# Peptides against a protein of PDB entry 6D0Y: the designs that were tried, part 3

Target 1, 225 residues: chain A of PDB entry 6D0Y
Amino acid sequence: ETEDHLESLICKVGEKSACSLESNLEGLAGVLEADLPNYKSKILRLLCTVARLLPEKLTIYTTLVGLLNARNYNFGGEFVEAMIRQLKESLKANNYNEAVYLVRFLSDLVNCHVIAAPSMVAMFENFVSVTQEEDVPQVRRDWYVYAFLSSLPWVGKELYEKKDAEMDRIFANTESYLKRRQKTHVPMLQVWTADKPHPQEEYLDCLWAQIQKLKKDRWQERHIL

## One batch from the design tools (peptide; made by RFdiffusion4, then SolubleMPNN)

Design b1_p8_3_s2
Fold by OpenDDE base, seed 5:
Structure b1_p8_3_s2 (fold): chain B 225 residues (1-225), chain A 8 residues (1-8)
Amino acid sequence: as target 1 above (225 residues)
Amino acid sequence: SIEDMLKP
């Protein structure tokens, strides 16, 4: 495959086809694997780019990377490293929206067996440990808690299946922080119905309540958070 | 580092 053709294939995967998505992904993984000896850097760059620029295809590309990782374990590792570097760069650039999305992407890679559950647990432990830092702005502490909680819809099920005790500890630490942090007044922006009235809550408290409900429902989503 | 935590 030419570089231009590879770009086209990677960008267009998941579009309407006569074949199933699964078949197309398997086929593309095979093509990419065959071209790794010649185009590894290009393929790596392309996958990182589409992962960032096409969030609507998150599960498509995590699945594709999962298939590639199964074929070429070294490539999977290099991809994860590249995404971690991008996460660090986003944080340095104060691009927190990109950063939180990247954490979600990495979270879904656990489901695709690219990242081990214990590694993701360790990452989240590190995130929540930021709440224990002294002499730092609360916004820093809040962001890492947000990044953790907002990623759980993608990986909470797997992590509790594999590391329930460790996850419970992280949850306990998170709850403790949320109770002691300073709460800010927020505008009344929440949409409510007469059938289910609720008071306006601070955004992290609201997210925490949603995640607690998701956990109670065994991580089966009934609605978009 | 985050890389260390995500190592397989």
Scores: peptide ipSAE 0.030, ipTM 0.750, DockQ to the pose 0.019; fails the geometry check
Fold by OpenDDE base, seed 2:
Structure b1_p8_3_s2 (fold): chain B 225 residues (1-225), chain A 8 residues (1-8)
Amino acid sequence: as target 1 above (225 residues)
Amino acid sequence: SIEDMLKP
């Protein structure tokens, strides 16, 4: 395949087709594998780009990378490294929405057997450890907790299946932090339907409650987070 | 800024 054609294939995967998505992904993985000797850098860059810019196709591209990783483990590793670098770059550039998305993407890569569960646990341990940092703004602590919690819908099941004890410790630390942090209220977003409107729950507390419910439901997502 | 506070 030509470089330009590869771009087209990668960008269009998951679109309407006569074949199943799984079949298309397998086919594309085969094509990409065959072209790695000539276009590894390009393919790597393209995958990183679409991973970042097409969030609606998150699972498509994580799956694709999973398939590629199964075929070429070295490439999978290089991709993860690139994504980690991108995460760091996003943080440095203050692109926190991108950063949190990248954490989510990496989380889903665990499901695709690209990232080992222990590695993701370690990442989350590092995130939650920020809550223990002294002389740092709460917003920093909050963000890393948010990044952790908001990624759990994509990986919580796998992590608890393999690292339940470690995850419980992370949860305990998270809960402890959430109890002691300064609560914020966003009146602008509060629904005022009565003289005594229901107070809006703080966003991290709300997310925590949702994640706890998800955990209780054995990570079977039966509600919209 | 908030952004600065979030930097690694």
Scores: peptide ipSAE 0.026, ipTM 0.688, DockQ to the pose 0.014
Fold by OpenDDE base, seed 4:
Structure b1_p8_3_s2 (fold): chain B 225 residues (1-225), chain A 8 residues (1-8)
Amino acid sequence: as target 1 above (225 residues)
Amino acid sequence: SIEDMLKP
């Protein structure tokens, strides 16, 4: 395959096809594996790019990387390293929406057996540990808690299956922080109806409640978060 | 700024 053709194949995977998505991904993984000796750097860059630019295809590309990792473990490792570097760069550039998305992407890579559960737990431990930093703005603490909680729909089930005790500790630390942090004046945003007022919740408290419900439901979603 | 506060 030529470089241009590889780009086309990678960008178009998951689009309407006569074949199943799984079949197409397996086929593409085989093509990419065969071309790694000649086009490793190009393939790596392409996968990183589509991972970042096509969030609607998150699970497609995590699955593709998972399949490729199974074929070439070293390449899978290089991909993860590249994504971690990109996460750090996004944070440095104040691209927080991209940063949180990258955390979700990395989270789903756990389901695809690209990232080990203990490694993801360690990352989340590092995120939540920011809440313990002294002399830092609350907005910094809040963001890392948000990044953690907002990623759990993609990986919470797997992490609790393999590292339940460690996850419970992270949850306890998160809960403790949420109880003591300063909150915005939510009453100003309350929605009033003719029948009764509908209480509004601060965004992290709301997310926390949603994640607690998800956890209680054994990580089976009943609604779109 | 908020951006500065979120720097790693």
Scores: peptide ipSAE 0.027, ipTM 0.687, DockQ to the pose 0.014
Fold by OpenDDE base, seed 1:
Order: structure tokens, then sequence, then C-alpha cells
Structure b1_p8_3_s2 (fold): chain B 225 residues (1-225), chain A 8 residues (1-8)
């Protein structure tokens, strides 16, 4: 059946082939576009599923969606809306590993011209604004900062090219929060592991330092964080 | 739980 065939094509894209990955993705995008009039809902569900369940193929599926968005803008929008809903559902269900991955996926969609840079900036502004919430656990504040910082390797370059002033504001707010937050475990670990070449650092402080270095290096990665 | 603290 056509639906079974589509599922197979979507799930197996990126496997070793005589053709380039780019060629295969363009071909698949063409097939999917042609079938949208009859199978839009099925294709949408399939793409959302593989995007969530196959993190090793993140860039394959963001690229595929980018190609589809270029062919059918409305479908691209519907896909983004579905992924945003899934992110919200993951947060509600306390699936935070899935949630952080979805933020990363959405971040890479900016590079694929599916999500506008201002929209992603707005999302990150919302995340960092959680640090200003009163009477909430620090773990909540920390998680949203983590979700923001850990996604920047995939989108920081594009966001600073398009919205440098807004990003600087977000960074300033993040830095301010990191300076005032409680770091209870660092002193305890330092007592046991006072290593000069590798001083013990709190995980968010460590991530912050890595991201600042990445920013200084103009978002050119020499290694995966 | 810690997870409950992260709810939106």
Amino acid sequence: as target 1 above (225 residues)
Amino acid sequence: SIEDMLKP
C-alpha cells in the first residue's frame, strides 16, 4: 500500500545508497509533496514520529522538512505546530530528555529555513524568563537555562547574525542568573578533587563557559559539546 | 518529585 511505502521511505532515508543523501532527500521530498493532497495527515504523523524517536537522524529529518517547506509552506507550518505541541506535551508528562531534544530539533529547523530566527529568539526569551519566576524551585529555572544553552550549538550562529541585540540581552540575563543561583555541590566536590588542571565546576557554569567560548569562536565548532 | 517541579 502507498501508506506503507511512505512509512518505509521516511524511516529508511539516510541509509547507505548509491546516491548522495541530498539527492535521496530531494527525491523523497518530491514524493511526499505529490502525496500530500491524499495523505497529508499520515505524512505529518510519520514525520513527527521519526523526528522524535530517531535522534541519530536529526539533521536528516530537519533537512527533509526544510525541503518540504520550500515546496509546500503550509505543510511546513503545520509540522512546526505539531512539534511545538509535542514539546508542550513532553513537558507536561515530565519527559524532559525528549523535551530538550525537541528544542534542539526546532533549533536546527531555523537553519533549514523552516522556523524564523525571531520566533526562536522569542522561545529562548520565554525560557530564560523562567529564571525571574518567584516561589519556584531552582531546578525549574536551571532546566530552562540548560535547554536554551544546550541548543545554541545548533542555532547560535544564525540567531546572532539576525538578532544580535536580542541575543545579547538573553545572554546578559542568563549570566546574571548563573551568578546568583545556589551552587551547593561545588564546594563539596572541590574538597575531594582539588585538581588544578581540571577544577571542579558546576554543570551549568561549565556549559556556560563552553557556550561563551563557542560564541567567541564565532560559533565554529571544533568538537561536539 | 523533581519532575513535578519542572512542569510548565
Scores: peptide ipSAE 0.028, ipTM 0.691, DockQ to the pose 0.014

Design b1_p8_4_s1 (from b1_p8_4, 4 letters changed)
Fold by OpenDDE base, seed 4:
Structure b1_p8_4_s1 (fold): chain B 225 residues (1-225), chain A 8 residues (1-8)
Amino acid sequence: as target 1 above (225 residues)
Amino acid sequence: YSSLLPSP
């Protein structure tokens, strides 16, 4: 395959075809594996790019990487390393929207057997530990909690199945932080409707409540977060 | 999609 053709195949995977998605992904994984000796660097860059720029295809590309990892473990490792580097770069550049999405992507890679559950737990422990940092702005603490909580819809089930005790500890630390943090003045943004104020909840408290409900439902999603 | 991937 030529580099241009590989780009087309990678970008278009998951689109409507005569074959099943599973068949297409398996086929593409085979093609990419065969071309790794000649195009490893290009394939790696392409996968990193689509992972970052096409969030609507998150599960497609995590699955593809999972299939590739099963075929070539070294490549899977290189991909994860590249994504971690990108996450660090995004944080340094204050690109927090990209950063949080990358955390979600990495989270779903756990489901695809690319990242081990203990490694993801360790990452989340590191995130929540930021809440204990001294002399830092609350916005920093809040972001890492947000990144953790907002990723749980993708990986919470797997992590609790394998690391329930550790996850409970992270949850306890998160809850403790949320109780003691300063909340924003939500009433300033309150909307009035028909002589009755429309109450609004602080965004992290709202997210926390949603995640607690999801956990209670054994991570079976019943609503969009 | 987990069924598509072998367990590690």
Scores: peptide ipSAE 0.013, ipTM 0.690, DockQ to the pose 0.036
Fold by OpenDDE base, seed 1:
Structure b1_p8_4_s1 (fold): chain B 225 residues (1-225), chain A 8 residues (1-8)
Amino acid sequence: as target 1 above (225 residues)
Amino acid sequence: YSSLLPSP
């Protein structure tokens, strides 16, 4: 395939077709593998771009990368390195919405056998360790906790199956931080629900409660978080 | 989709 054709194929995968999605992904993986000798850099760039810009196709592209990784392990490694580099750049540029999505994408790559569970655990350990940093804004600490917790719906099951002790430690550290951090919310919801007042919960506390419930349910999602 | 991928 030509360079332009590769772009079209990558961007359009998962769209309506006479063939199954699985068949299309396998076919595309084969085409991309065959063209790596000539277009590795371009393919790498394209995959990174669509991974970042098309969040609605997250599982399609993580699966595609998983298939490519199975065919060419070195390329899979280069892709992960590129995505991690992009994550770092997003953080430096204060693009936190992109950054959190990239963490989610990387999390799902564990399910696709592209990233090893221990490596993801190590990343989350690093994230939660930010809560121990001194002389930094709380918003920085909060963001890394948010990035960790909000990614667990995609990878929590796998990580607890393989690294339960390490994950429990991360959870304990997270809980400890959430108990001691400053909360700047006003119980305004009680004004509107005078007959049934409930306390207003801060966004991280709310997310924590949701993740705890998910964990209790053995990471089987029953509702959209 | 994980079922489409071989085990590591």
Scores: peptide ipSAE 0.013, ipTM 0.691, DockQ to the pose 0.038
Fold by OpenDDE base, seed 5:
Structure b1_p8_4_s1 (fold): chain B 225 residues (1-225), chain A 8 residues (1-8)
Amino acid sequence: as target 1 above (225 residues)
Amino acid sequence: YSSLLPSP
């Protein structure tokens, strides 16, 4: 069946081939574009599925979607909408690990020219605005800050290139929140050595420090966060 | 050539 064939092509992209990955992605984008009139819904579902279930291929699939978006702008929009719906569903279901990954995926879509930088900034503004909510558990506030900060390795460079003033405001708000929030001691899985002793840091404070360093390094990744 | 992201 043609649908099964499409599934195979989408799932196997990036595997060993005589052709370059870029060539394979371009070819697949062409195939998918040609089949959209008949199989748009199926292709959309497949792409959403592999996007969420194959995190090891994140950049492959964001690139594929970028290529497809360039060929069919409407489809690109529908894909983003589907991913946003999935994000909302994950949050409602308290699937926070899936949710944070989806935010990361969306972040990389900015680099692939699928999502506009201002739109991503707006999303992060909304996330950080949760810190201003009253009468809510701190864990809620903390999670949205975490989702924001942990996604910046994938999109911080692009956002600061295009929306530096807005990003600085978000950072200021984040810093303000981190200073005033209740800090709890959470054990972290780390290797402690006598040669490199360091004080125990609260999780978000640690992440904040890492992101600040990344920003200082002009968003050039030097280590895996 | 980018789409707008729906508000969360």
Scores: peptide ipSAE 0.031, ipTM 0.730, DockQ to the pose 0.021
Fold by OpenDDE base, seed 3:
Structure b1_p8_4_s1 (fold): chain B 225 residues (1-225), chain A 8 residues (1-8)
Amino acid sequence: as target 1 above (225 residues)
Amino acid sequence: YSSLLPSP
C-alpha cells in the first residue's frame, strides 16, 4: 500500500461500513503491521495526528493502537513515547486544552493494554504532586488537578481495580488541596428557575463532586460529565 | 472495545 492509501485508511476507520467496527479495526491493524517495515514513521505520524485532531474518534484510535501494540510491541512503545513527547510540547507551548486531551487519550490507552495501570497511576501521582510545589502559580496546580480528575472517567475504573490504595492516596491529596486552595472570584451567572437560588459552584469543586459521584457509582457513567 | 484486545 502507498502512504496516501494508508492515510485514507487510518482517517476513515470507524466510519460507516458493511463490516463491524471490530473487524475493520482488526483488519487495519493487520495492514498497518504489514506496512511498518516500509512506512513506520509515516504510520506513527499519522496515528499521532489523528489521535490529536479527531477527538470524536478517541476510542477508535486507542483501540487501533491497542491492536497494533499487540502485534508489534515496539511500535506501541514508540507511539506512547511520541504521545508523551507531544504532551510535553503542548504543555511547553501552553496548549492546555490539547494537553488535557492527550492525558485523556493516554488514560484510555490503559484500557487498551498499551499503558500499564501502574504507569498511569505514577503519572497521576506526578500530576497531583504539583500541588505541593512551592513558589508556583496556583493555576499550574489547578491545571494538573484538572487534568487528573477530568481523565478519570476514562480510566478510573481500571486504576481502582488494580491500584485502589494508591488511587485513594491520590484522591486524599487532591481533596486536601481543593480544600485549601484559593477559590477564583468570578462573576456569577444565575438562572432563576425556582424560588430557591442555586449557587454556581467553582469548576474544580464541581468536577471533584462529579468524580466522587462517579466513584460512588463504581465508575459506571450514567451521565456525560 | 477493550474486549477485542488480548490481556497483557
Scores: peptide ipSAE 0.013, ipTM 0.694, DockQ to the pose 0.038

Design b1_p8_4_s3 (from b1_p8_4, 4 letters changed)
Fold by OpenDDE base, seed 2:
Structure b1_p8_4_s3 (fold): chain B 225 residues (1-225), chain A 8 residues (1-8)
Amino acid sequence: as target 1 above (225 residues)
Amino acid sequence: YDNLLPSP
């Protein structure tokens, strides 16, 4: 395959096809594997790019990477490393939207058996540990908690299946932080349907509640977060 | 987060 063709294949995977998505992904994984000797760097860059720029295809590309990782473990590792570098770069650039998405992407890679559960737990431990940092803006602490919590819909089940004790500790620390942090009232997040407006729950508290419910439901998502 | 490792 030519580089241009690879780009097309990677970008278009998951689009309307006569074949199942699973079949297409398996096929593409085979094609990409075959071309790794010649186009590894290009493929790596392409996958990183689409992973970042096409969030609507998150599960498609995590699955694809999972398939590739199964075929070529080294490539999987290189991809993860690249994504971690990208995450770090995003954080450095204060691109927190990209950063949180990348965390979510990495989280889903756990489901795809690309990232080991303990590694993800360690990452989340690191995130939540930011809440214990002194002399830092709360926004920093909040973001890492947000990044953690907002990623759990994608990986909470797997992590609790394998690292329940560690996850419980992370949750305890998170809860502790949420209780002691300064809550921010956002006027725009109010229901004005009555004489007395009802402010919506603070976003992290709300997310926490949702995650707690999800956890209670054994991570079987029955509602839209 | 350098300890993030791929699974076998």
Scores: peptide ipSAE 0.041, ipTM 0.763, DockQ to the pose 0.022
Fold by OpenDDE base, seed 4:
Structure b1_p8_4_s3 (fold): chain B 225 residues (1-225), chain A 8 residues (1-8)
Amino acid sequence: as target 1 above (225 residues)
Amino acid sequence: YDNLLPSP
């Protein structure tokens, strides 16, 4: 495959096809693996780009990376490292919308056996530990709690299956923080619960309630994100 | 793959 053709294949994967998505992804993974000796850097950059720019295809690209990781573990590791560097860069640039999406992407990589569950738990422990920092703006504390909670629809099931005790501790710390923080009313859309009349809640309290409900429902969503 | 992000 030529470099330009690889870009086309990567960008168009998941579009309408006579074959199953799984078959197409396996085929593409094979093509990419074969071309790694010649185009590793380009393939890496392309995957990082589509991961960031096409959030609607999150699960497609995490699955693709999972397949590639199974074929070439070193490449999978290099991809994860690149995404972590991008996360750090986004935080440094105050691009918090990109940062939270990257956390969500990394979260779904756990389901694809690219990132180990203990590593993701450790990341979330680090996030929630920010709530214990002294003399920092509440907006900083709130963002890391938001990043944690908003990622759980993608990885909560897996983490509780493998690290339930550690997750319970993180939840307890999160709940404790939410009870003592200053609250401000912010409009928020419900994502995981049925559309029913409900009182307006503070946005993190609302998200917390939604995640608690999701957890109670064994991490089975009723709405498509 | 082990993915540990340092403290933010």
Scores: peptide ipSAE 0.048, ipTM 0.793, DockQ to the pose 0.018
Fold by OpenDDE base, seed 5:
Structure b1_p8_4_s3 (fold): chain B 225 residues (1-225), chain A 8 residues (1-8)
Amino acid sequence: as target 1 above (225 residues)
Amino acid sequence: YDNLLPSP
């Protein structure tokens, strides 16, 4: 495949086809694997770009990377490293919206067997450990808790299946922080139904309650968080 | 394959 054609293939995957999505992804993974000797850097860059710019195709591209990782372990590692670098850069640039999305993307990579569950647990442990930092703005502590909690819909099931004890510890630390932090009133984009009125809750407390419910439901989503 | 991540 030519370099320009690779871009087209990667960007258009998941569009309507006579073949199944799974078949198309498998086919594309094969094409990309074959072209890695000549176009590894280009393919890596393209995948990083579409991962960032096409959030509607998150699961498509995590699956594609999963297939590529199964074919070429080294490439999978390089991709993860690139995404971690991007996450760090986003944080340094105070691009917190991109950063939280990248955490979600990385979380779904666990389901695709690209990132090991223990590695993701370690990342979340590091995030929640920020709550213990002294002489830092609470907004910093809150953001890392938010990044952790808001990513659990994508990876909570897998992490509790493999690292339940460690996850319980993280949850305990999170709960402890939420109880002792200063409460703030932040506008929420949550959909409220008139049939079930409830007091407006602080956004992290609300998210915590939603995640607790999700956990109780064995990580089977019944509504959009 | 499962890739291991270094701690950030």
Scores: peptide ipSAE 0.046, ipTM 0.778, DockQ to the pose 0.021
Fold by OpenDDE base, seed 1:
Structure b1_p8_4_s3 (fold): chain B 225 residues (1-225), chain A 8 residues (1-8)
Amino acid sequence: as target 1 above (225 residues)
Amino acid sequence: YDNLLPSP
């Protein structure tokens, strides 16, 4: 395959075809593997780009990377390293919308057997540890808790299956923070609005309640959060 | 990959 053709194949995967998505992904993984000796850098850059810019195809590209990782473990590692670098750059640039999406992408890579569960647990431990930082804005603490909680629909089941004790510790720390953080805006809104039909909740408290329910339901989703 | 340790 030529370099230009590879770009087209990578960008268009998952679109309507006569074959199943799984078949197309397997085929593309084979093509990309064969071309790694000649186009590794280009393929790596393309995959990073589409992973970041096409959030509607998140599961398509995590699956593709999973297939590639199974064929070439070293390439899978290089891809993960590139995505982690991008996450760090997004955080440095205060691009938090991109950053939270990248955390979700990395979370789903655990399901695709690209990232080990203990490594993802360690990342979330680091995120929640931000709540213990002194002399920082609460918005910083809140964002890392949000990034953690909002990623659990994609990886919570796997992490609790393999690292339940560590996850319980992270949850305890999260709960402790949520109880003590400042939430003055909720009472202010309640002055102007009725509590019915639903009580007004702060967005992190609401998310926490949803995640607790998901955990109670053994991480079986019945609705989209 | 078994080493995901980004700095917050």
Scores: peptide ipSAE 0.048, ipTM 0.795, DockQ to the pose 0.019

Design b1_p8_4_s4 (from b1_p8_4, 3 letters changed)
Fold by OpenDDE base, seed 5:
Structure b1_p8_4_s4 (fold): chain B 225 residues (1-225), chain A 8 residues (1-8)
Amino acid sequence: as target 1 above (225 residues)
Amino acid sequence: YSSLLPPP
């Protein structure tokens, strides 16, 4: 396969075809595996790019990476490392929207057996530990809590199935922080209905309540957060 | 296969 052809295949996966999405992904994984000896770097870069720039295809690309990881474990590891580097770069550049999306992407990689559940738990422990940092802006503490909570819809079920005790500890620490932090009014876009009046809540408190509800529902999502 | 995530 030529580099241009690989780009086309990767970018267009998931589009309408005569075959099932699963079949197409399996086929593409096979093609990419075969081309790794010659185009590993290119394929790695392409996958990182589409993962970052095509959020509407998140589950497609996490699944693809999962299939590739099963075929070539080393490549899967290199991909994760690349994504972690990108996350760090995004944070350093204050690209917080990209950063939170990358955390979400990594979270879904746990479901695809690319990232081990304990590793993701460790990452979230690190995030929540930021709340214990002294002499730092609260906005920093808040962001890491936000990144953690906002990613749980994608990975909470798996993490509680594998590491329930550790997750409970993280939740306890999060709750403790939310109780003691200074609440700040942050206007947010909300859906208003006559049948469901909502009191004005601080955005993290609101998110926390939603995640608690999701947890109570055994991580079966019944609404869009 | 599952890989380990490096610390942030």
Scores: peptide ipSAE 0.045, ipTM 0.765, DockQ to the pose 0.022
Fold by OpenDDE base, seed 3:
Structure b1_p8_4_s4 (fold): chain B 225 residues (1-225), chain A 8 residues (1-8)
Amino acid sequence: as target 1 above (225 residues)
Amino acid sequence: YSSLLPPP
């Protein structure tokens, strides 16, 4: 395969085909594995790029990486390391939308057996521990809580199946923080919604309520959050 | 993988 052809194959995976998506992904994983000796760096870069730029294909590319990881464990490790580096760079650049998406992507890699559940739990423990930092802006604390909660639809089921006690602790710490944080945005929004029958809820409180409902429903989504 | 690092 040429570099241009590899790019085409990677970018177009998941489009309409006579074959199932699963079979197409297996086929592509085989092609990419065979080309790793010659095009490892290019394939790595391409996968990192589509992972970042095509959020609508998140589960397609996490699955593809899962299949590649099963074939070549070292490559899977290099990919995870590259994504972690990208997450760090996004945070340094204050690109929080990209950063939160990358956390979600990493979360779904747990389902694909690329990242171990304990490692993801440890990451979320580190995120929620930011709420305990002294002399930092609340916006920093809020963001890491948001990054954690907004990723749970992708990985909450798996983490509670394997690390329920640790997850309960993280939830308790999160709830404690949400109760004590400042919620100044609610009054501001209410000024414009005075005639609405229901008051608008603060965004993190709203997300927390949604996640609690999802947890209660055994992480089975009835509709998109 | 254990390469997941704490936030910077």
Scores: peptide ipSAE 0.051, ipTM 0.792, DockQ to the pose 0.018
Fold by OpenDDE base, seed 4:
Structure b1_p8_4_s4 (fold): chain B 225 residues (1-225), chain A 8 residues (1-8)
Amino acid sequence: as target 1 above (225 residues)
Amino acid sequence: YSSLLPPP
């Protein structure tokens, strides 16, 4: 395939087709694998770009990367490294919306067997450890807690299946922080079901309650987050 | 793969 055609294939995967999504992804993974010797750098950049710019296709591209990783482990590693670098750059640039999405993307890569559960747990431990930093703004502490909690819908089940004790420790540390932090943020209204609104609540407390409920429900989502 | 540490 040519570079331009590869871009088209990658950008359009998951759209309407006569074949199943899985079949299309397997086919594309095969094409990309075959072209890695000639277009590795281009393919890597394209995948990083669509991962960042097309959040509506998160699970499509994580699955694609998972398939590629199974075919070429080294490429999978290079992709993860590139995404980690991008996450660091986003944080340095104060692009917090992109940063939190990248954390979610990396989280779903655990489900696709690209990132090991222990590695993701270690990342979340690092995030929550920010709450213990001295002489830093609360907004910094809050953001890393938010990034952690808001990613759990994508990876909480897998992490608790494999690293339940470590996850419980992270949860305990998170809960402790939430109890002692100053609550000055604007409460938000949540709609859990079509006909049952919930009272306004501080945004991190609300998210915490949602995640606790999700955990209780064995990570089967029943509410709109 | 790579570990992630929060920036200062």
Scores: peptide ipSAE 0.050, ipTM 0.784, DockQ to the pose 0.017
Fold by OpenDDE base, seed 2:
Structure b1_p8_4_s4 (fold): chain B 225 residues (1-225), chain A 8 residues (1-8)
Amino acid sequence: as target 1 above (225 residues)
Amino acid sequence: YSSLLPPP
C-alpha cells in the first residue's frame, strides 16, 4: 500500500461498505500491520490525526488500534505514547476540548485492551490528585475532575470490574472536592434565565450526579449524558 | 503504562 492509499483507507474506514465494520477493521488492521515495516511513522501519525479530528469515529479507531495492538504490541505502545504526548501538547496549548476528548479516547482504549485498567486508574488518580494542589486556579482542578468524570461513560464499567477499591477512593476524593469547591457556574447560567421550573445545577455537580447514576446502574448507559 | 500520567 502507498502512503496516500493508507491515508484513504484509514480515513474512510467505517463508511458504507458491503462488508461489516468488523470485517473492514480486521482487514485494515492486516493491511496496516503489513505496512508497518515501511510506513510505521506515517501510520502512527495518521491514526493519531484521525483519533483527534474524527471524534464521531472514536470507537472505530480505538477498535482498529486494538486490533493493531493485538498484532503488533510495540506499535500499540507507540500509539499510546503518541496520544499521551498529544494530550500534553493539547493541554499546553490550552486546547481543553481536544484534551478531554483524548482522555476519552484513551479511556476507550482500555476496552480495546490497548491500555491496562490499572494504568487508566493511575491516570485518573493523578487527575483527581490535582484537586489537592495548592495555589492553583480552581479551573485547573475542575478540568481534571471533568476530564475524569466525562470519560467514565467509556471506561467506568471496566475500571470498577477490575479496580473497584481504587475507583471508590477516587470517587470519594472527587466527591470531597466537589463539596468544597466554589460553584460559580450556576449563578452565571442563572443570569440568562430569571425563572426556571427547576434550579439549574452546577455543571460538575450535574455531571457527578449523572455518573453516580451510571455507577448505580452498573454502568449500563440507558440515557445520553 | 507510566506514560499515562497527566502533565505536571
Scores: peptide ipSAE 0.050, ipTM 0.787, DockQ to the pose 0.018

